# Ledger of designs, part 24: peptides against a protein of PDB entry 5EG6

Target 1, 151 residues: chain A of PDB entry 5EG6
Amino acid sequence: RLRSQTVSTRYLHVEGGNFHASSQQWGAFYIHLLDDDESEGEEFTVRDGYIHYGQTVKLVCSVTGMALPRLIIRKVDKQTALLDADDPVSQLHKCAFYLKDTERMYLCLSQERIIQFQATPCPKEQNKEMINDGASWTIISTDKAEYTFYE

## One batch from the design tools (peptide; made by RFdiffusion4, then SolubleMPNN)

Design b1_p12_5_s4 (from b1_p12_5, 7 letters changed)
Fold by OpenDDE base, seed 1:
Structure b1_p12_5_s4 (fold): chain B 151 residues (1-151), chain A 12 residues (1-12)
Amino acid sequence: as target 1 above (151 residues)
Amino acid sequence: MRPVPTFKAKVL
């Protein structure tokens, strides 16, 4: 669907020990690549290599060290998350963060809150799940980033 | 390889 002429932006941010969506502040996060077999925990082993869609990642706040649960980063096509995309992650493309080992739960913003949103299966397209706008994210590298995303 | 610091943005 089409976007409105006026676009507002919110940023993932950590405040008071909680993740929230801020229109004023943005947080810098490390995206750690994990092995597909990596278990959930505060300590984890980071895997070397470029991040591809479909892989397991950890988002960690660079300031507070607060981390989200293990996520699978997925490519977004319109209002759907692609389940079978495996190309390198590009910061020019929207992505979704599936909460690993959940029933189609995705990282989502709702107003100022960060929530989980349950995607709906696409009956006619087995390789896609329907997500809302709040579950579609854009990754933008910071000035201190040494890792390059595909453009 | 060091992870790249990034910020996440939502376009509403």
Scores: peptide ipSAE 0.061, ipTM 0.681, DockQ to the pose 0.038; fails the geometry check
Fold by OpenDDE base, seed 2:
Structure b1_p12_5_s4 (fold): chain B 151 residues (1-151), chain A 12 residues (1-12)
Amino acid sequence: as target 1 above (151 residues)
Amino acid sequence: MRPVPTFKAKVL
């Protein structure tokens, strides 16, 4: 009989100038909402409003200021990222972070490393892309959050 | 609305 895998939690964290997945430490990140036409760069214009799936965001470490490239936050349904979901982002739902202007590359956790994972097109559902478990994230607001995500 | 300070968690 196959034994169940031990379930563990890892957190996105910045250390030594690198993003990594830590089981002991977590980083607090600002999630900045951007315009869809915002260019890549260290300087960007932040939009007001609640974040919805399908929108462009910037994740910036609150301590180091290190940022990931522009991401599109997408809703996750089981093992797929939804390409057309546009409802408000909820902490109750898993999400995926598509690296903008890439060929289906998603922010992914692989043991202690943060990598890019290429999603596979879903042949029967054009509005979905197949991702792995490592590309599914849960957003947890800190107690310092200025507002909460939709529940 | 301002950006939301938060952390990412992943269940493995």
Scores: peptide ipSAE 0.042, ipTM 0.642, DockQ to the pose 0.038; fails the geometry check
Fold by OpenDDE base, seed 4:
Structure b1_p12_5_s4 (fold): chain B 151 residues (1-151), chain A 12 residues (1-12)
Amino acid sequence: as target 1 above (151 residues)
Amino acid sequence: MRPVPTFKAKVL
């Protein structure tokens, strides 16, 4: 008999000045909505409104203030990221974080590490890119949430 | 409107 696979959950966390994927600890992050033409930097202008897929966001650790580069949040369908989805972001759906101005690089976890993973173009579906499981994320609001993603 | 604090999870 084939050995059963174990299912585990890891969380984005900041420790020792670095982002990592922890099985035991999770970090609370602010998701800031940016303008599409906002430049990369530690200082940025935040827009008001609900976050939609395709929009530019900044993930900032609520404790340390450490931030990831500008990301485009994209809708996920199975093992693919959708390039043209623009509906409101939902906590009930998986999402992917494209690193803006890269060649299909996505925020990804590999064991305990946070890395960039290059997606593969879908030959027959121009509006999709193939990602791995490590690049598919689920957003869950904390008790500190001041606005809610669509359900 | 302020950004919503949240955490990210991944199922492995």
Scores: peptide ipSAE 0.036, ipTM 0.633, DockQ to the pose 0.038
Fold by OpenDDE base, seed 5:
Parts: structure tokens; sequence; C-alpha cells
Structure b1_p12_5_s4 (fold): chain B 151 residues (1-151), chain A 12 residues (1-12)
């Protein structure tokens, strides 16, 4: 049988010019698909198509325009981030956001804060990194648009 | 580009 999932009461949100985890407010974000060689910056070229695991993305708050650094969206299996998954991102599954060009740092929810949390390598499984629960995210689309996720 | 909310989920 499948184990139960419990939705956290906290959501990624931007307040006062900062990202935080809110229990009462949630932010709507543009998740922009970038090319793998796209440099960091406020200006970036967006690619068309389905977002797949392993690809580089930018999360941009639809209200404030605040953005996180470039992220690699990775598939999550239990408490591990998969490094080699390349199938389309599904809204029905958990994902993790690796901060690009870091040493296994992932976007993590810790109480009211959004932090970077370092994943631990899996010695026996080179294609996996161990993450905590706070680094597992669920994405829910707000509408049907050009950029879509797998269902 | 469509806005999407993100949130944490816990697997029990």
Amino acid sequence: as target 1 above (151 residues)
Amino acid sequence: MRPVPTFKAKVL
C-alpha cells in the first residue's frame, strides 16, 4: 500500500522582500525553464516545453518579481533526491530544488524560514542524495498555460 | 508562463 502524505501548513511566500514559509499565505510563482548553460541574473531566456527533472528553473514571485537563484528541479523518492531522473515533472509527486552551483544545497522549508540545506550523499547509490522532509516540495498549478507539468 | 504555488508535503 502507498503511505499517506500530509500537506504542510506552510507555503513558499514572499513578504517584505524576502522568501519565507507562511502558514496563512501562499505565493504564486512563475517557474521558468532555463537552458542548462544560462547564467545567473535578473534577465534570463526562458525555454519552451515541459519541465523535466534535471532541468534548470527560476522561481519568480508573480506579485513582487522576487526570484530565487537558479535551481535544478529534481525528482524525490522518499527522502532522496534523484540525480538522474529526466521524466516530466509531475504535480502529483514531490520534487526538490537543488541550488545550482552549490555543494548539494537544496531549497528547504524550516518552520517560518526558507533555508539552504545540504543533502548527504548516498554511498551505495550514486544517483541519489538524502534530503530532509523540508526539502520536499509539491507544485500545484494555478491555471492552464503554455508551460505545463505532467499529470 | 503560468503561476504555480509551491508547498511542502510530508510523507508518512
Scores: peptide ipSAE 0.041, ipTM 0.672, DockQ to the pose 0.035

Design b1_p12_6_s1 (from b1_p12_6, 8 letters changed)
Fold by OpenDDE base, seed 5:
Structure b1_p12_6_s1 (fold): chain B 151 residues (1-151), chain A 12 residues (1-12)
Amino acid sequence: as target 1 above (151 residues)
Amino acid sequence: ASGEVPVFKAKF
C-alpha cells in the first residue's frame, strides 16, 4: 500500500526547474494525498492515510520543491486507465496520473520529455480510457512498504 | 493531443 510519502520513479526528474525524463536517472518525489476539493496552488493541505485509486495527489520534487498539477492517480489495466477503481494503490501495479480538471490528459513520457497526453475514450466501456505505454508509471516507495518491487 | 505540463513551486 502507498501513503503520503517519498517515492521514486524512473523517467521523471527535475533539472533546471523543469521536469525531464531519463532512462538512467530516478527522481525522488513526495506524493501527497489531497482532499478531493483542494484547489490548485503553491500551498496545499496534505491528508493522512493510505492512497487509493481515484484520489487527488500532488507530486513534489524532494530536492527542488517543483510540483506537478493536481493529479488523480488511477489504476491501470494493460493499456487502459480505470476511472472508477478505488482500492488502495499497489506498488505491484502500474498507475496513471490524470491531470485533474482536464479532458482526459495524462502524465506521459515521450522520448526524454514529460508531456500531457490525451487518452481516448473506450467506446464500449465508459469506466475506462485508453492510454499509451508512456502514461503508465511504476512507483517505488523509499519508506518501509508492505510490498517491495525490483526492476 | 499532447503538450507541455504546467509546473508549480510547492510551499509548506
Scores: peptide ipSAE 0.326, ipTM 0.843, DockQ to the pose 0.862
Fold by OpenDDE base, seed 1:
Structure b1_p12_6_s1 (fold): chain B 151 residues (1-151), chain A 12 residues (1-12)
Amino acid sequence: as target 1 above (151 residues)
Amino acid sequence: ASGEVPVFKAKF
């Protein structure tokens, strides 16, 4: 289970005050759990507890302090993001980061750029949205003491 | 649709 802690992910890197892609580097970030009613801003209150899918999080670069907008972390199933999954976040599975309060925009890797990419509704499955492969992320905790891992 | 992602300077 994932708590508010330091995580790493490939391709997500901060340099020069901007997020960009690097195939060679793993960025180190703090993932912070927020309350659902937390407003956007440079200052925010971190909530204690294990992170579940569907919850609001902040990703903050551990080196520069640069942060992405409020994100909702969602479970990924194949080519889709699950809208109703609420179980604890598993590092064994890919996840997607929905930009909160947008029209299905997700954090996405496109070539050497980090962009927001609009997911397509799944007509047959209302609890799913079709995402780009670049919108699927693997996160690994860098703090072995602050999480439990289950296979 | 795609676009750039705004970024913030986190302050604690």
Scores: peptide ipSAE 0.287, ipTM 0.836, DockQ to the pose 0.900
Fold by OpenDDE base, seed 3:
Structure b1_p12_6_s1 (fold): chain B 151 residues (1-151), chain A 12 residues (1-12)
Amino acid sequence: as target 1 above (151 residues)
Amino acid sequence: ASGEVPVFKAKF
C-alpha cells in the first residue's frame, strides 16, 4: 500500500522549470492525495491515508516545488489502463497517470520529453484504454514507513 | 494526439 509520501521514478526530473526525461537520473517527488472534488490550483489540500487507484493525486518535485496538473492514478494491465480499478496502489504494479478532465490524456515519456498522450478506447472492453508504453510508470517509495506490502 | 504538459508552482 502506498500513502501520500515522497516517491522516485526513472525518466522524470525537473530542469529549467520544465519536466524532462533522463535514463541516468531519478526524480524525487511528493505524491499528494486529493479529494475528488478538489479544484486545480497552486494551493491545494492534501488528504491522509492510503492511495487507491482511481483517486486524484498531485505530483510535486521535492526540490523545485514544480507540480503537474491533477492526475488520476490508474492501474495498468499489460498495455491497458484500467478505468474501474479501486484497490490500493502497489509498488509491485505499473500505473498510469490520467490528466484529469481531459479526453483520455495520459502522462507519457517521449524521447527526452514528458508529454500528454491520448489513449485509445478498447472496443471489446469498456473498462480499459490502450496506452503507449511511455505512459506506463513505476513508483518507488522513498519512505518505507509509509509503505506496507500486501497481497 | 499529444502535447506538452502544463506545469505549476505548488504553494504550501
Scores: peptide ipSAE 0.299, ipTM 0.838, DockQ to the pose 0.877
Fold by OpenDDE base, seed 2:
Structure b1_p12_6_s1 (fold): chain B 151 residues (1-151), chain A 12 residues (1-12)
Amino acid sequence: as target 1 above (151 residues)
Amino acid sequence: ASGEVPVFKAKF
């Protein structure tokens, strides 16, 4: 269960081959750890171990098998994504999902849609990028090398 | 800038 930090609670859900947000429906997801040099594709090698911020992950729906592009999971500090945090991912912290190899695009909730939204550079802090609430997510459950999300 | 996110079918 992934949810954004917005006024109304929305849950990431896959339906009809699309990712979207629902206030009533939810999906269970795996966060798979990848190597930093793993290429984009439908097939990928999953690494063992605890996921750390800054690492590359694949978010996969446990039911449909639908997946988002390769993401870099980043720690959130207030309304900014940290570019250099590398501690283990914790359910105690909010996170953001940078779409790998993009110009600061982050996984974002907009209304009932899941979109990519461009973060703004933080001029005074080179290690931070400014994100909105829709790009800030909460992880519900983590487990070893496979981070599972439940409602 | 914003837009739709491409989706894949994961295979293991």
Scores: peptide ipSAE 0.286, ipTM 0.821, DockQ to the pose 0.922

Design b1_p12_6_s2 (from b1_p12_6, 8 letters changed)
Fold by OpenDDE base, seed 5:
Parts: sequence; structure tokens; C-alpha cells
Structure b1_p12_6_s2 (fold): chain B 151 residues (1-151), chain A 12 residues (1-12)
Amino acid sequence: as target 1 above (151 residues)
Amino acid sequence: MSGEVPVWKAKF
């Protein structure tokens, strides 16, 4: 299970006040759980507890303090994001980050750049959206005392 | 469709 804590991920890092991607670098970030009704802004209230799929989170660079927009962390099944999954986030599985208040835009790695990429609806599965590999992320906690593995 | 992601400086 993942808590609001410091995490690391490959590819994503911050340089010059902007998010960049590198296959050779790991970035350290805070992942903060927010209330579903939390508004967008520089200031936000962090909620305690374990993070579940479907919840709203903020990713903040641990070094620069730069933050991405509010995200909904979603479970990934192969090349699809699950819209209704609500189980605890597992660090052993990939996840996707939906940008709140967008039309299916997801945080995506593309050619060493961090972009928002629009997912495609699944015609026969209303609870799924098709994403590419660049929109699938693996996060690892940097504090073993603050997480438990969940398979 | 793809685009840049806006970034804020966080304070909490």
C-alpha cells in the first residue's frame, strides 16, 4: 500500500523549473493525497492515509517544489486505465495519472518529454480507457517504513 | 492529441 510520502520514478525529473524525462535519471517526488473536492492551486491541503486508485493526488518535486496539476491515480491493466478501480495502490503494478478536469488527458512520457496525452475510450468497456506505454508509470517508495507491498 | 503540462510551485 502507498501512503502520502516520498517516492521515486524513472524518467521523470525536474530541471530548470520544468519537468523533464530521462532514461538515465530517477526523480524524487512527494505524492500527496488530496480530497476529491480540492481545488487547483499552489496551495493545497494534504490528506493522511493510504492512497487508493481513483483518488486525487499531487506530485511535487522533492528538490524544487514544483508540482503537476491535480491527478487521479488510476490502475492500469495492460494498455488500459481502469476508471472504477478503488483498491489500494500497489507499488508492484503500473499506474496512470489522469489530469483532472480534462478530456481523458494522462501524464505521458514521449521522446524524453513529459506531456499530456489523450486516452481513447473503449467502445465496449465504459470503465476503461486505452493508454499508451508512455502513460504507464511505476512508482517506488523511498521510505520502507511508510509503505507495505501489496500484490 | 498531446500537449504541454502546466506546472505550479507547490505550497502546503
Scores: peptide ipSAE 0.172, ipTM 0.778, DockQ to the pose 0.919
Fold by OpenDDE base, seed 2:
Structure b1_p12_6_s2 (fold): chain B 151 residues (1-151), chain A 12 residues (1-12)
Amino acid sequence: as target 1 above (151 residues)
Amino acid sequence: MSGEVPVWKAKF
């Protein structure tokens, strides 16, 4: 299970004040749990506890301090993001990061760029949105042990 | 539809 902690993910790192994609580098980030009513900004209040799908989080580069906008971490089922899943986040399982207060925008890897990707509503399942593979992320905790990952 | 992601320095 995941809590507010340091995590690592492939294809996401910060360089020169911007978020970039790299097949050769793993970015290290703090993932912070926020209140659902937390406002957007450079300053925010971090909550303690285990992170559940559907909750609001902040990803902050552990080295540079650069942060993404408020995200809602969502469970992924194949090519869909689940809108109503609320169980504890499982490490090593794919998740999606919805940019809070947007029209279905998700954090997405496109070639060597990090972009917002607009998910498509699922016609037959109102609790799901269709995403692409680039919008599916795997996060690994780095709090206790350091690992090197290769594909 | 896709676009750039705004980022900034976090302070907390």
Scores: peptide ipSAE 0.213, ipTM 0.800, DockQ to the pose 0.929
Fold by OpenDDE base, seed 4:
Order: sequence, then C-alpha cells, then structure tokens
Structure b1_p12_6_s2 (fold): chain B 151 residues (1-151), chain A 12 residues (1-12)
Amino acid sequence: as target 1 above (151 residues)
Amino acid sequence: MSGEVPVWKAKF
C-alpha cells in the first residue's frame, strides 16, 4: 500500500529545473494525496491517509521541489489504464498517472524526455484506456519497513 | 499525440 510520502521511481529525475529521463537512475519524489476538488497551483493542501487508485496526487521532486500538474493515479492492467479501480495502490503493480483535466493525457517516458501521451479509448470497454509502455510506472516507497514493495 | 509537461516549484 501507499500513502503520502517520499517515493522513488525509475527513469524520472530532475536536473536543471526540468524533468528528465534516465534508464539507470531513480528519482526521489514526494507523492502527496490531494482532495478531489483541489485546484491546480503551486500551493496545495496535502491529505493524510492511504492512497487509492482514482485519487488525485501531486508528484514533487524531493530535492528541487519541482512539481508536476495534478495527477490521478490509475491502476494498470497490461497495456490499459483502469478508470474505475479504487482499491489501495499496490507497489506490486504498475500504475499510470493521468494528467487531471486533460483529454486522456498520461505521464509518459519517451526516449530521454518526460512527456504527456494521449491514451486511446477502448471502444468496447469504457472503463479502460490504452496506454503505451512509457506511461506505465512503478512506485517504490522509501519506507521499506511499513510497505511491501516490488521492483 | 504527445506534448510537454508543465512543471513549477511547489510551495507548501
């Protein structure tokens, strides 16, 4: 399970005030749980508690303080993001980060850059969106005593 | 479709 805390993810790191990608590096970030109605901005209110899929989060670089836009963390099943999953986030599973208030844009690794990538709707499965491999992430908690994690 | 991700300094 996951809560508002410091986490690490492969590929994503900050250098020179910008987000970059490296296959050999893990970036350290705060993942902050937000209220669903929290507005976008540099300032935001953080909630306590366990993070569930479908909830709104902020990723903030633990070193530089640089932040991404509000994200909705979604469960991943193979090459699809699940839109209606609401169970606690598991570090054993891949996840996707939907950029809130966008047309199916997800946080994505492309080459050495971090971009937003537009997911494709699943015509026969309205509760799923098709994502690419670059939009599938693994989160590892820095709290190895409390949480079960998997690389 | 892909695009740049805007970023900014978070304030608490």
Scores: peptide ipSAE 0.187, ipTM 0.789, DockQ to the pose 0.916
Fold by OpenDDE base, seed 1:
Structure b1_p12_6_s2 (fold): chain B 151 residues (1-151), chain A 12 residues (1-12)
Amino acid sequence: as target 1 above (151 residues)
Amino acid sequence: MSGEVPVWKAKF
């Protein structure tokens, strides 16, 4: 189970005040759990606890302090984001970061840039949205003391 | 549809 803690992900890093992508670099970020009713802003209240899919999180660069907008972390199944998954976030699975209160916009790697990419609804599956490969992320905890793994 | 992601420095 993932708690509010420092995590790393491949490709994503901060340079010059902006988020960039590099195949050779790993960015270190603190993932903060927020309350579902937490407002957007530079200042926010962090909630303690284990992070579940569907919850609101903030990604903050551990080096620069730069932050992304409020995100909803969602479970990924193949190339789809699951809208109703609510189990604890697992490092064994890929995840997607929905930009909260947008029209299906997800954090996405495109070439060497980090962009928001609009997912497409699944016609036959209301609980899924189609995302591209660039919108699928892997999270690796860099603080094992804040992470509990269950086999 | 795609676009840049707005970012800012977090304050605590």
Scores: peptide ipSAE 0.179, ipTM 0.780, DockQ to the pose 0.890

Design b1_p12_6_s3 (from b1_p12_6, 7 letters changed)
Fold by OpenDDE base, seed 3:
Structure b1_p12_6_s3 (fold): chain B 151 residues (1-151), chain A 12 residues (1-12)
Amino acid sequence: as target 1 above (151 residues)
Amino acid sequence: MSGEVPVWQAKF
């Protein structure tokens, strides 16, 4: 189980006030749980608790305070984002970050840039969207004291 | 389609 805490994501780093890909440094980020009805903005209310897939989160750089837009964290199955998964987030699974209130846009690593990538709907599987590998992220908690692993 | 992601300073 992942709580609102400091985490690291592969290749995600903040430099010069911007989100970048990094092969040298790992950025530390807070992943904050939000209410589903929380509005977009610089100011937001953080909820306590364990984060589940499908919930709204904020990624905030622990050093600079720079934040991404509201994201819905989704479970990844190979190259697809699962739209209906709601189990607790596990760092053993890849995840995707859907940019809330967009046309299937996901947080994506493209070379040295962090961009939004539009997923393709799966016609035969309404609960899945096709993403690329750059939109698959691994979350590693830097505070494992309160973390519970799931297979 | 792809594009830049807007970011801003979080305030608590």
Scores: peptide ipSAE 0.210, ipTM 0.804, DockQ to the pose 0.891
Fold by OpenDDE base, seed 4:
Structure b1_p12_6_s3 (fold): chain B 151 residues (1-151), chain A 12 residues (1-12)
Amino acid sequence: as target 1 above (151 residues)
Amino acid sequence: MSGEVPVWQAKF
């Protein structure tokens, strides 16, 4: 299970004040659990607890302090994000980061860039949205500021 | 549809 802590994910790192993608580097981030009613801004209140799908989180670079917008962490099933999953987040499963208060925009890796990608609704399954592989992330807890992966 | 992701310095 995942809680507010330092985590790492492949491809995502910060350099020069911007989020970039690297196939070999794992950036270390604080994942902060927020209240659902927390407003957007540079300042925010962090709550303790185990993170569940559907909850609002903040990703902050552990090195630079750069932060992404408020995200809703969602469970991924194949190439779909589940909108109503609320079980505890598992580090063994892929997840998606919905940019809160957007029209189905998800944090996405595209080549060397980090972008927001618009998911496609599932007409027959209102509790699912179709995402691409770049919008699927794996989170691993870590105490290290940086991790480099070599094949 | 895709777009840039805004980022900023977090303050605690």
Scores: peptide ipSAE 0.220, ipTM 0.808, DockQ to the pose 0.929
Fold by OpenDDE base, seed 5:
Formats: C-alpha cells, structure tokens, sequence
Structure b1_p12_6_s3 (fold): chain B 151 residues (1-151), chain A 12 residues (1-12)
C-alpha cells in the first residue's frame, strides 16, 4: 500500500525549476494525499493515511519543492485508466495521474518531456479511458519499512 | 491533444 510519503519514479525529475524526463535519471518526490475538495494552489493541506485510487494527490519534488497540479491517481489496466477503482494503491502496479478539472488530461512522458495528454473515452466502457504507455507510471517508495519487493 | 503542465512552488 502507498501512503503520503517520499517516492521515486523513473523518467521524472526536476531540473531548472521545471519537470523533465530522463531514461537515466530518477526523481524523488513527495506524494501527498489531499481532500477531494482541496483547492488548487501553492499551499495545500495534506491528509494522513493510505492512498486509494480515485483520490486527489500532489506530487512535490523533494529537492526543489516544485509541485504539479492536483492529480487524481487512477488504477491502470493494460492501456486503460479505471475511473471507479477505489482500492489501495499498489506499488507493484502501474498507475495514471489525471489532471484534476481537465477534460481527460493525464500526466504523460513524451520524448523526454512531461506533458498532459488527453485520454480517449471507451465507448462501451464508461468507467474506463484509453491512455498511452507514457501515461502509465510506476511508483517506488523510498520508505523501506513500508514496502516489499518481489523477484 | 497534448500540452504543457503548469507547475507551482509547494508551500506548507
């Protein structure tokens, strides 16, 4: 399970005050759980507890303090983001970050750049949106006491 | 459709 903590991910790092992507570098971030009604801004209130899919989070660079907009962390099934999943976030599975208050925009890696990319609705599955591989992220906790790795 | 992501300085 994932909680509000310091995490790392490949491809995402901060340099020069901006978010960048690199296949060779890992970035360290705080992932903060927010209330669903938390407003956007530089200042925000962090909730304690384990993060579940569907909840609002903030990603903050542990070094620079730079933060992305409010995100909804969503479960990923193959190339789709699940809109109604609410189970605890698993560090063993990929997730997607929906930019809150947008039209299906997701945090995406594209050619060493971090962008927002619009997901495509699934016509036959209202609870899913089609995303690309660049919008699928793996989170690794830096708190060794809170996770287990498998070979 | 793609675009840049706005960024803020987080404050606590």
Amino acid sequence: as target 1 above (151 residues)
Amino acid sequence: MSGEVPVWQAKF
Scores: peptide ipSAE 0.204, ipTM 0.795, DockQ to the pose 0.900
Fold by OpenDDE base, seed 2:
Structure b1_p12_6_s3 (fold): chain B 151 residues (1-151), chain A 12 residues (1-12)
Amino acid sequence: as target 1 above (151 residues)
Amino acid sequence: MSGEVPVWQAKF
């Protein structure tokens, strides 16, 4: 299970004040749990506890302090993001990061860039949105032990 | 549809 802590993910790192993709580097981030009604901004209140799918989180670079907008962490089932999953986040399982208050925009890796990718509604399953592989992320906790990862 | 992701310095 995942809580507010330091995590590492492939292809996402901060350089020169911007988020970049790299096949050779793993970025280290704080993942912070927020209240559902927390407003967007540079300042935010962090909650303690285990993170569940559907909750609002902030990803903050552990080195530079650069942050992404508020995200909703969602469970991934194959090529779809689940809109109503609310179980505890499982480490090493794929997840998606919905940019809160957008029209189905998800954090996505495209070649060497980090972009917003607009998911497509699933016609037959209203509780799912179709995403691509670039919008599926794997996060690893680095709270207790430090690891070095290479592709 | 895709686009850039806005970022900023976190303060808390």
Scores: peptide ipSAE 0.222, ipTM 0.809, DockQ to the pose 0.938

Design b1_p12_6_s4 (from b1_p12_6, 7 letters changed)
Fold by OpenDDE base, seed 4:
Structure b1_p12_6_s4 (fold): chain B 151 residues (1-151), chain A 12 residues (1-12)
Amino acid sequence: as target 1 above (151 residues)
Amino acid sequence: ASGEVPSWKAKF
């Protein structure tokens, strides 16, 4: 299970004060759990606990301290983001980062850029939104205590 | 619609 800690993700990197894509590097970030009612800003209160899908998080670059807007971490099923999943975040599953208080905007990798991409409502499945492949992320905890090796 | 993501330095 994931908690507020240092994590790494591929293709997300900070250089020159900007977020961008790097095909060769895994960026190191703090993922902080926030309260659902936490306001946006440079300052925020970090909450203790294990992160569940649907919760609000902050990604902060471990090196530069640069932060992204508040995100809601959502479970991914194929090419859809699940809106109502609330189980603990698994490092074995892909996730999506919804930009909080937007119209279905998700953190997305597009070529060398990090952008927000608008998801499309899923017909007949109100609890799902269709995302592109660039909006699906894999995160790995850097906490060695929770590390598991897979062949 | 797509666009850039704003960012800023976090303060604790």
Scores: peptide ipSAE 0.309, ipTM 0.851, DockQ to the pose 0.910
Fold by OpenDDE base, seed 1:
Structure b1_p12_6_s4 (fold): chain B 151 residues (1-151), chain A 12 residues (1-12)
Amino acid sequence: as target 1 above (151 residues)
Amino acid sequence: ASGEVPSWKAKF
C-alpha cells in the first residue's frame, strides 16, 4: 500500500521551475495525502494513512520543492479512469491524476510536455471517464521502508 | 482540450 512517501514516475521531471517530460531523466517526488477539504496553496497539511483511490494528493519534487495542484488519484481500467474506485492504491496498476475542481482535466504526458488533458465522459458507463495513454501513470515507491506490498 | 499545468514551490 502507498502512503505519503517518496516515489518515482516515468518521464516526469522538473527543470527550470517547470514540469516536463524527459526520456533521459526522471524525478523523485513526494506524494502527500491530503484531507478532502484541504484548500489549494503553497502550504498544506499532510494527512497520515494509506492512500486510496479517490483521495486528494500533492506531488512535490524532492529536489526543487515544486508542486503540482491538488490531484485526485484515480484507478485506471484500460483506457478509462474509474470515478468510484476507493481501494488502496496499488503500484501494480496504472493510475490517473485528476486535477481537483476541474472539468475532467488529468495530468498528461504529451511528447516532451506535461499538460492537462480533458477526459471524455463515458455515456454508457457513468463511473468512468475516457483518458489517453499519456494520462496513465506508473508509480514506483522509492522509500521501501514506508511501502507495504500486498499480493 | 489541453493546456499547461500550473505549479509552485511547496512550503512546509
Scores: peptide ipSAE 0.364, ipTM 0.868, DockQ to the pose 0.903
Fold by OpenDDE base, seed 2:
Structure b1_p12_6_s4 (fold): chain B 151 residues (1-151), chain A 12 residues (1-12)
Amino acid sequence: as target 1 above (151 residues)
Amino acid sequence: ASGEVPSWKAKF
């Protein structure tokens, strides 16, 4: 299970004050659990506890302190993001980062750029949104003390 | 649709 801690993910990197993609580097980030009603801003209150899919998180670069907008971490099933999954986040699963309060915009890797990309509604399944592979992320915990193996 | 992702300095 994942909790507020330092994590690493491939490609996502900060340089020159901007987020960009690097195939050779794993960026180090703090992932912070927020309350669902937390407002957007430079300042935010961090919650303790295990992170579940569907919850609001902040990704903050451990080096520069640069932060992405509030994200909802969602479970990925093949090329879809699950909207109703609420189990604890596991490193065994890819995840997607929905930009909170947007119209299906997800954090996405596109070539050497980090962009927001709009997911497409899944016609047959209301609880899923179609994403591309660039919007599927793998998170590796870098804090053994705060990560507990779950599945 | 796609676009830039805004970012800013986090403060605690």
Scores: peptide ipSAE 0.362, ipTM 0.866, DockQ to the pose 0.914
Fold by OpenDDE base, seed 3:
Structure b1_p12_6_s4 (fold): chain B 151 residues (1-151), chain A 12 residues (1-12)
Amino acid sequence: as target 1 above (151 residues)
Amino acid sequence: ASGEVPSWKAKF
């Protein structure tokens, strides 16, 4: 189970005040759980507890303090983001970061850039959106004390 | 569709 804690992810990095991609370094970030009704801004209230898919989170660079917009962390199944998954976030699965209150925009790696990429609806499955490989992220907890394995 | 992602300094 993932709680509000420090995590590491490949490629996502902050340099010169900007988010960018780096294959040489893993970025360290805090994932903060927010209330669903938390407003966007520089200031926000962090919730305690385990993070579940579908919940709102903030990614903050542990070094620079730079933050991304509010994100909804979603479970990834192959090349799709699941819209209705609500189980605890697991490091066994890739995840996608939906930019909250957008039209299917997801945090995406493109070349050396970090962009928002628009997912396409799945005509056959209403609970899924099609994403590309760049929108699938692997996160690793760096806070061992706050990590509990979830099956 | 794609675009840049805004970012800012978090305040606690």
Scores: peptide ipSAE 0.372, ipTM 0.871, DockQ to the pose 0.917

